# Ledger of designs, part 16: peptides against a protein of PDB entry 1EMU

Target 1, 132 residues: chain A of PDB entry 1EMU
Amino acid sequence: PPYLKWAESLHSLLDDQDGISLFRTFLKQEGCADLLDFWFACTGFRKLEPCDSNEEKRLKLARAIYRKYILDNNGIVSRQTKPATKSFIKGCIMKQLIDPAMFDQAQTEIQATMEENTYPSFLKSDIYLEYT

## One batch from the design tools (peptide; made by RFdiffusion4, then SolubleMPNN)

Design b1_p10_8_s3 (from b1_p10_8, 4 letters changed)
Fold by OpenDDE base, seed 1:
Structure b1_p10_8_s3 (fold): chain B 132 residues (1-132), chain A 10 residues (1-10)
Amino acid sequence: as target 1 above (132 residues)
Amino acid sequence: KAFYDWEKSL
């Protein structure tokens, strides 16, 4: 069943709608749902290839992601991303150089945070175990 | 993922 695949890799968990729902519920209880929301924001943003018709939209989205997750020093995403990574993103925003990959390093660091902490904890949580 | 409304989470 899918829940066994979730225990094999974070990737399998994040590819499953039911898995995402349970994992996000767990993260909300732990006060760190922003980790998952940011991860999906990075993925979604990267899929928006630049063109004349979506330039303004992409800039607005990049600014929104930056303001919500990177600029907020009290946020868990900001605390779990390296200063150089945040500085690079800030630079892209200031220069209005909005490359689809501009959040890739930050996404990698947040993914590592989940892999090392919240994902293993989720597999030991009542939410996951009661589902199985 | 298409089923995850990431834009509304902003």
Scores: peptide ipSAE 0.562, ipTM 0.910, DockQ to the pose 0.626
Fold by OpenDDE base, seed 3:
Structure b1_p10_8_s3 (fold): chain B 132 residues (1-132), chain A 10 residues (1-10)
Amino acid sequence: as target 1 above (132 residues)
Amino acid sequence: KAFYDWEKSL
């Protein structure tokens, strides 16, 4: 069953709608749902291929991601990303240089945080175990 | 992921 694959890798978990739902529920209870939301925001943003017609939309989305997750020093995403990474993103926003990959490093760092902490904890959680 | 509304989280 799919839930066994979720225990094999975070990738398998995040490729499954039911897995994502349960994992996000767990993260919300732990007060760190922003980790997952940011991860998907980075993925979604990167998939928006730049063109003349969506330039303003992409800029607005980049600003929103920055303000919600990076600028907020009290947020878990901000606390789990390196200062140099956050500084780079800030620079992109200030210069309005919005490359699709501008959040890639931050996404990598947040993914590592999930891999090392919240994902293993999820597999030991009542939410996951009761599902199995 | 098409099933995850990432923009809504912003």
Scores: peptide ipSAE 0.558, ipTM 0.909, DockQ to the pose 0.641
Fold by OpenDDE base, seed 5:
Structure b1_p10_8_s3 (fold): chain B 132 residues (1-132), chain A 10 residues (1-10)
Amino acid sequence: as target 1 above (132 residues)
Amino acid sequence: KAFYDWEKSL
């Protein structure tokens, strides 16, 4: 069943709608749902291929991601991303140079945080165990 | 993932 695959890799969990739902619920209880929301924001943003018609939209989205997750020094995403990574993102925003991959390093760092902390905890949680 | 509305979370 899918829930067994969730225990094999975070990737499998994040590819499953039910898995995401349960994991996000768990993260909310832990006060760190922003980790997942940011991760998906990075993925979604990267999938928006740049063109003349969507340049302004992409800039607005990039600013929104930056302001919500990176700029807030008290936020968990900000705390779990390296200063150089945050500075790079800020630079892209300020220069309005919005490459699809501009959040890739931040996404990698947040993914590592989930892999090492919240994902293992999720697999030990009542939410997951009761689902199995 | 099409089922995750990432833009709504912003």
Scores: peptide ipSAE 0.556, ipTM 0.908, DockQ to the pose 0.637
Fold by OpenDDE base, seed 2:
Structure b1_p10_8_s3 (fold): chain B 132 residues (1-132), chain A 10 residues (1-10)
Amino acid sequence: as target 1 above (132 residues)
Amino acid sequence: KAFYDWEKSL
């Protein structure tokens, strides 16, 4: 069953709608749902291919991601990303250089945080175990 | 992954 695959890799969990739902519920209870929301924001943003018609939209989205997750020093995403990574993103926003890959390093760092902490904890949680 | 409404979180 799919829930067994979720325990094999975070990738399998994040490719499953039910898995994501349960994982996000767990993260909310732990006060760190922003980790997952930011991860998907980075993925979604990267998929937006730059063109004349979406330039303004991409800039607004980049600013929103930056302000919500990076600029907030008290947020878990900010605490789990390196200062150099955050400063790079800030620089992109200030210069309006909005490359599709501008959040890649931050996404990598947040993914590592999930892999090492919240994902293993989820697999030991009542939410996951009761589902199985 | 495409089913996740990432923009809603912003």
Scores: peptide ipSAE 0.562, ipTM 0.909, DockQ to the pose 0.677

## One batch from the design tools (peptide; made by RFdiffusion4, then SolubleMPNN)

Design b1_p11_1_s1 (from b1_p11_1 with Y2L V6I)
Fold by OpenDDE base, seed 4:
Structure b1_p11_1_s1 (fold): chain B 132 residues (1-132), chain A 11 residues (1-11)
Amino acid sequence: as target 1 above (132 residues)
Amino acid sequence: SLEDEILESLL
């Protein structure tokens, strides 16, 4: 069943809507849902193919991601991303050089945070265990 | 999807 795959990899969990739902619920209880939300924001952003018609939209979205998750010093995403990574993103925003991959490093770092902490904790949580 | 929801919430 899918829940067994969720325990095998975070990727499998994040590819499953039910898994995402349970995991996000868990993260909300832990006060760190922004980790997952940011991860998906990055994924979605990267999927937006740059073109003349969506350049402004992409810039606005990049700015929004930056302001919400990176610039917020009190946010968990900000706390779990390296200063150099945040500086790079800031630079992209300031220069208005909005490469689809501009959040990749930050996403990687947040993913690592989840892999190390919240994902294992989720697998030990009542939410997951009761689902199994 | 959560992905779409998040993006939409940012715009």
Scores: peptide ipSAE 0.749, ipTM 0.969, DockQ to the pose 0.778
Fold by OpenDDE base, seed 2:
Structure b1_p11_1_s1 (fold): chain B 132 residues (1-132), chain A 11 residues (1-11)
Amino acid sequence: as target 1 above (132 residues)
Amino acid sequence: SLEDEILESLL
């Protein structure tokens, strides 16, 4: 069953809508839902191919991601990203140089945080175990 | 999907 694959890799968990739902519920209880939300925001943002017609939309979205997750010093995403990474993103926003890959390093760092902490905890949680 | 939901919530 799919839940066994979820225990094999975080990637498998994030490829399954049911897995995502349970994991997000768990993260909300832990006050860490922003980790997953930011990860998906980065993925979705990267999929937006730059073109003349969507430049303003991409800039707006990049600014929103920056303000919500990176600029918030009290947020878990901000706490789990390196200063140099946050500085780079800030620079992109200020210069309005919005490359599809501008959040890649931050996404990598947040993914590592989930891999090392919240994902293992999820597999030990009542939410996951009761589902199995 | 959660991805779409998050992006829409940011706009």
Scores: peptide ipSAE 0.743, ipTM 0.969, DockQ to the pose 0.775
Fold by OpenDDE base, seed 3:
Structure b1_p11_1_s1 (fold): chain B 132 residues (1-132), chain A 11 residues (1-11)
Amino acid sequence: as target 1 above (132 residues)
Amino acid sequence: SLEDEILESLL
């Protein structure tokens, strides 16, 4: 069943709508749902192919991601991303150089954070175990 | 999807 695949890899969990829902519920209880939300924001952002017609939208979205997750020094995403990574993103925003991959490094770092802490904890959580 | 929900919340 799918829940067994979720325990095999974070990738499998994040590819499953039910898995995502349970994982996000767990993260909310832990006060760190922003990790997952940021991860998906980055994924969604990268999927937006640059063109003249969506440049404004992409810039606005990039700014929003930056302001919500990177600029806020008290946020968990900011605390779990490296200074150099945050500085790079800031630079992109300031220069208005909005490459689809501009959040890739930050997403990687947040993914690593989830892999090392919240994902393993989720697999031991009442939410997951009661589902199984 | 959560992805869509997040993006919509940001714009």
Scores: peptide ipSAE 0.738, ipTM 0.968, DockQ to the pose 0.767
Fold by OpenDDE base, seed 5:
Structure b1_p11_1_s1 (fold): chain B 132 residues (1-132), chain A 11 residues (1-11)
Amino acid sequence: as target 1 above (132 residues)
Amino acid sequence: SLEDEILESLL
C-alpha cells in the first residue's frame, strides 16, 4: 500500500496527495508546516517558464515567497536556510533577476531539514501509525 | 493540490 512507500522515501510521501495531507497535518501540530509549504512554493515557482507575459507575475510571486519565508527571521524556513542562500535570493529580488531556479538551493536545504527531523518523526507519529 | 494551493495563496 502507498503508506509503505511513504516510509521508504520522503519523495514518495510528497508524490502522494494523501501522504502530503497527513504529513502537513503533522507538521502543523509541530509548528513546522512552513517547511512543506515553502518546498511546494519553490517547486511550483520553478515550473513557471519565464516569458514576457509572465515576468511581472513571476516577480510578484518570487517577492511573496521571499517575504513570507526568507525575510522573516523568526520563521522556521529562515532559520533552516544558510545566510549565503538567503542573501542570494535577496539579491535576485533586488536586481529583479528572477531565474526559475533561484530558490533551488533554499529548497534543497529545507528538504534536508525535513529529511533529518520532521520526516522521521512523522513516521513515528500517531497520525501515520494510525493510518497504517 | 497543495502546490497549487500554496502558489495561489501567495498571489
Scores: peptide ipSAE 0.748, ipTM 0.969, DockQ to the pose 0.769

Design b1_p11_1_s2 (from b1_p11_1, 3 letters changed)
Fold by OpenDDE base, seed 3:
Structure b1_p11_1_s2 (fold): chain B 132 residues (1-132), chain A 11 residues (1-11)
Amino acid sequence: as target 1 above (132 residues)
Amino acid sequence: SLEEEILESLL
């Protein structure tokens, strides 16, 4: 069943709507839902192929991601990303150089944080165990 | 999807 696949890899969990729902509920209870939200924001942002017609939208979205997750020094995403990574993103925003991959390194670092901490904890949580 | 919801919330 799908819930067994969720325990095999974070990737499997994040590819399943039910898995995502349960995982996000768990993260909210732990006060760290922003990790997952940021991860999906990065994925969605990267999927937006740059063109003249969506340049303004992409810039707006990039700024929003930056302000919400990177600029806030008290946020969990900011605390779990490296200074050089945050500095690079800031530079992209300031220069208005909005490459689809501009959040890739930050997403990688947040994914690693989830892999090392919240994902294993989720698999031991009441939410997951009661689902099984 | 969560991805869609997050992006929409940011715009």
Scores: peptide ipSAE 0.709, ipTM 0.965, DockQ to the pose 0.767
Fold by OpenDDE base, seed 2:
Structure b1_p11_1_s2 (fold): chain B 132 residues (1-132), chain A 11 residues (1-11)
Amino acid sequence: as target 1 above (132 residues)
Amino acid sequence: SLEEEILESLL
């Protein structure tokens, strides 16, 4: 069953809608759902190919991601991203140089945080174990 | 999808 694959890799968990739902519920209880939300925001943002018609939308999205997750010094995403990474993103926003890959390093750092902390905890959680 | 919901919530 799919839940066994979820225990084999975070990637498998994030490729499954049911897995995502349970994991997000767990993260909300732990007060760190923003880790997953930011990760998906980065993925979605990167999929937007730059063109004349979506330039303004991409800038708005980049600003929103920055303000919600990076600029919030009390947020879990901000605490789990390196200062140099946050400074780079800030620079992109200020210069309005909005490359699809501008959040890649931050996404990598947040993914590592999930891999090392919340994902293993999820697999030991009542939410996951009761599902199995 | 969660991805779409998150992006939409940001705008």
Scores: peptide ipSAE 0.708, ipTM 0.965, DockQ to the pose 0.788
Fold by OpenDDE base, seed 5:
Structure b1_p11_1_s2 (fold): chain B 132 residues (1-132), chain A 11 residues (1-11)
Amino acid sequence: as target 1 above (132 residues)
Amino acid sequence: SLEEEILESLL
């Protein structure tokens, strides 16, 4: 069953809508749902291929991601991303150089955070165990 | 999907 695959890799969990739902619920209880939300924001942003017609939209979206997750020094995403990573993103925003990959390093760092802590904890949670 | 929901919520 899918829940067994979830225990084998975070990637498998994040590829399953039910898995995502349960994991997000768990993260909300832990006060760190922004980790997952940011991760998906980065994924979605990267999928938006640059073109003349969506330039303004991409800039707005990049700014929103930056303001919500990176600029907030009290936020978990900000705390779990390296200063150099955050400064790079800020630079992209200020220069309006919005490459699809501009959040890749931040996403990698947040993914590592989830891999190290919240994902293993989820697999030990009542939410997951009761589902199995 | 959550991905779509997140993106939509940011705009």
Scores: peptide ipSAE 0.717, ipTM 0.966, DockQ to the pose 0.775
Fold by OpenDDE base, seed 4:
Structure b1_p11_1_s2 (fold): chain B 132 residues (1-132), chain A 11 residues (1-11)
Amino acid sequence: as target 1 above (132 residues)
Amino acid sequence: SLEEEILESLL
């Protein structure tokens, strides 16, 4: 069943809507749902192909992601991303060089945080265990 | 999807 796949990899969990739902619920209880939200924001952002028609939208979205997750010094995403990574993103925003991959490093770092901490904890949580 | 919801919430 899918829940067994969720325990095999974070990727499997994040590819399953039910898994995502349970995981996000868990993260909310832990006060760190922003990790997952940011991860999906990055994924969605990267999927937006740069073109003349969506340049403004992409810039606005990039700025929003930056302001909400990176610039917020009290946020878990900010705390779990390296200064150099945040500086790079800031630079992209300031220069208005909005490459689809501009959040990749930050996403990687947040993914690592989830892999090391929240994902294992989720698999030991009542939310997951009661589901199984 | 959550992905879409997150992006929409940011705009």
Scores: peptide ipSAE 0.725, ipTM 0.967, DockQ to the pose 0.787

Design b1_p11_2_s1 (from b1_p11_2, 4 letters changed)
Fold by OpenDDE base, seed 4:
Structure b1_p11_2_s1 (fold): chain B 132 residues (1-132), chain A 11 residues (1-11)
Amino acid sequence: as target 1 above (132 residues)
Amino acid sequence: SLLDEAIKLGE
């Protein structure tokens, strides 16, 4: 069943809508749902191929991601990303150099945080165990 | 919102 695949890898969990739903619920209870939202926001951002018609939209989105998750010093994403990574993102925003990969390092760091902490905890949670 | 759209697109 799918829930067994979720326990095999975080990727399997995040590739399943039911898995995402349960994991998000767990993260909300832990006060760290922003980790997942940021991760998906980065993926969504990267999917937007740069072109003349969406340049302004991509810039606005990059700014929104930056302001919501990176700039907020009280946010869990900000706390779990390295200063150099945040500085790079800030630089991209300030220079308006909006490469599709500009959030990749931050996404990697947040993914590592989930892999090391929230994902294992999720597999031990009542939410997951009761689902099984 | 724009962020919500991006999150949904990523999922």
Scores: peptide ipSAE 0.824, ipTM 0.977, DockQ to the pose 0.972
Fold by OpenDDE base, seed 3:
Structure b1_p11_2_s1 (fold): chain B 132 residues (1-132), chain A 11 residues (1-11)
Amino acid sequence: as target 1 above (132 residues)
Amino acid sequence: SLLDEAIKLGE
């Protein structure tokens, strides 16, 4: 069943809508749902193919992601991303160079954080275990 | 919001 696949890899969990829902619920209880939201925001951002018609939208979205998760020094995403990574993103925003991959490194770092901490904890949580 | 839409798009 799918819930067994979720325990095999974070990728499997994040590819399943039910898995995402349960994991997000868990993260909200832990006060760290921003990790997952940021991860998906980065994926969503990357899916937007650059073109003349969506340039403004992409810039606005990049700014929103930056201001919500990177600029906030007290946020969990900011605390779990490296200074050089945050500096690079800031530079992209300031220069208005909005490459689809501009959040890739930050997303990777947040993914690593989830792999090391929240994902293993989720598999030990009542939310997951009661679902099984 | 724009951010919410991006999150949903990523999922």
Scores: peptide ipSAE 0.820, ipTM 0.976, DockQ to the pose 0.970
Fold by OpenDDE base, seed 5:
Structure b1_p11_2_s1 (fold): chain B 132 residues (1-132), chain A 11 residues (1-11)
Amino acid sequence: as target 1 above (132 residues)
Amino acid sequence: SLLDEAIKLGE
């Protein structure tokens, strides 16, 4: 069953809508749902192919991601991303150089945080175990 | 919101 695949890799969990729902519920209880929202926001941003018709939308979205998750010094995403990574993103925003990969390093760092902490804790949680 | 739409697009 799918829940067994979720225990084998974070990728399998994040590829499953039921898995995402349960993991999000767990993260909300832990006060760190922004980790998952940021991860998906980065993926969504990267999926937007640069073109003349969506240039303004991509810029607005990049700014929104930056202001919500990177600029907030008290936020969990800001605390779990390296200063050099945040500085790079700020530079892209200031220069209006909105490359599809501009959040890749930050997404990688947040993914590592989930892999090391929240994902293992989720697999030991009542939410996951009661589902199995 | 635009941010919510991006999150859903990523999922």
Scores: peptide ipSAE 0.824, ipTM 0.977, DockQ to the pose 0.971
Fold by OpenDDE base, seed 2:
Structure b1_p11_2_s1 (fold): chain B 132 residues (1-132), chain A 11 residues (1-11)
Amino acid sequence: as target 1 above (132 residues)
Amino acid sequence: SLLDEAIKLGE
């Protein structure tokens, strides 16, 4: 069943809508749902191919991601990303150089945070265990 | 919101 695959890899969990729902519920209880939202926001952003017609939209989205998750020094995403990574993102925003991959490093760092902390905890949580 | 749309697109 899918829940067994979720325990094999974070990727499997994040590829399943039921898995995402349960994991998000868990993260909300832990006060760190922003980790998952940021991760998906980065993926969504990267899916937007740059062109003249979506330039403004992509810039606005990049700014929104930056302001909500990177600029907030008290936020969990900001606390779990490297200063150099945040500086790079800031630079992209300031220069309006909005490459689809501009959040890749930050996403990788947040993914590592989930892999090392919240994902293992989720697999030990009542939410997951009661589902099994 | 634009962020919500991006999150959903990523999922």
Scores: peptide ipSAE 0.819, ipTM 0.977, DockQ to the pose 0.974

Design b1_p11_2_s2 (from b1_p11_2 with Q4D A9L)
Fold by OpenDDE base, seed 2:
Structure b1_p11_2_s2 (fold): chain B 132 residues (1-132), chain A 11 residues (1-11)
Amino acid sequence: as target 1 above (132 residues)
Amino acid sequence: SLLDEAIELGK
């Protein structure tokens, strides 16, 4: 069953809508749902191919991601990303150089945070265990 | 919101 695959890899968990829902519920209880939201936001952002027609939208989205997750020094995402990574993102925003990959490093760092902390904890949680 | 749309697109 899918829940066994979820225990094999975070990737499997994040590829399953039920898995995402349960994991997000867990993260919300832990006060760190922003980790997952940011991760998906980065993926969504990267899927938007740059062109004249979506330039403004991409810029607005990049700014929104930056302001919500990176700029907030007290936020879980900000606390779990490297200063150099955040500075790079800030630079992209200020220069309006909005490359689809501009959040890749931050996403990688947040993914590592989930892999090392929240994902293992999720597999030990009542939410997951009761589902099995 | 724009962020919500991006999150959903990322899934």
Scores: peptide ipSAE 0.832, ipTM 0.978, DockQ to the pose 0.937
Fold by OpenDDE base, seed 1:
Structure b1_p11_2_s2 (fold): chain B 132 residues (1-132), chain A 11 residues (1-11)
Amino acid sequence: as target 1 above (132 residues)
Amino acid sequence: SLLDEAIELGK
């Protein structure tokens, strides 16, 4: 069953809509749903290829991601990303140089945070165990 | 919202 695959890798969990839903519910209870939301937002952003017709939308989205997750010093995403990574993102926003990969490093760092902390905790949680 | 759309697109 899919729930066994979820225990094999975080990637398998995030490739499953039911897994995502359960994991996000767990993260909300832990006060860190922003980790997952940011991760998916970065993926969504990267899927938007630069062109004349979506330039304004991409800039607005980049700004929204920045303001919501990076600029907020009290936010969990900000606390779990390195200063140099946040500085780079800020620079991209200020210069309006919006490369599809501008959030890649931050996404990687947040993924590592989930791998090291929340994902293992999820597999030991009542939410996951009761589902199995 | 724009963020919500991006999150859904990322899934």
Scores: peptide ipSAE 0.831, ipTM 0.977, DockQ to the pose 0.937
Fold by OpenDDE base, seed 3:
Structure b1_p11_2_s2 (fold): chain B 132 residues (1-132), chain A 11 residues (1-11)
Amino acid sequence: as target 1 above (132 residues)
Amino acid sequence: SLLDEAIELGK
């Protein structure tokens, strides 16, 4: 069943809508849902192919991601991303150079944080175990 | 919101 696949890899969990829902519920209880939201926001951002018609939208979205998750020094995403990574993103925003990959490094770092901490904890959580 | 749309698009 799918829930067994979720325990095999974070990738499997995040490829399943039910898995995502349960994992996010867990993260919210732990006060760290922003990790997952940021991860998906980065993926969504990258899916927006640059073109003349969506340039303004992409810039606005990049700014929103930056202001919500990177600029907030007290946020969990900010605390779990490296200074150089945050500085690079800031630079992209300031220069208005909005490459689809501009959040890739930050997303990787947040993914690593989830792999090391929240994902293993989720597999030990009542939410997951009661689902099984 | 724009962020919400991006999150959903990412899924």
Scores: peptide ipSAE 0.830, ipTM 0.977, DockQ to the pose 0.934
Fold by OpenDDE base, seed 4:
Structure b1_p11_2_s2 (fold): chain B 132 residues (1-132), chain A 11 residues (1-11)
Amino acid sequence: as target 1 above (132 residues)
Amino acid sequence: SLLDEAIELGK
């Protein structure tokens, strides 16, 4: 069953809509749903291929991601990303250099945080165990 | 919102 695949890798969990929903519910209870939202936001952002028609939209989205997750010093994403990574993102925003990969390092760091902490905890959670 | 759209696109 799918829930067994979720326990094999975070990737398997995040490839399943039910898994995502359940994991997000868990994260929300832990006060860290922003980790997952940021991760998906980065992926969504990267999927937007640069072109003249979406340049402004991409800039606005980059700014929104930055302001919501990186700039907020009280946010879990900000706390779990390295200063150099945040500084790089800030630089991209300020310079309006909006490369599709500009959030990749931050996404990697947040993914590592989930891999090391929240994902293992999820597999031990009542939410997951009761689902099984 | 724009962020919500990006999140959904990322899924």
Scores: peptide ipSAE 0.832, ipTM 0.977, DockQ to the pose 0.936

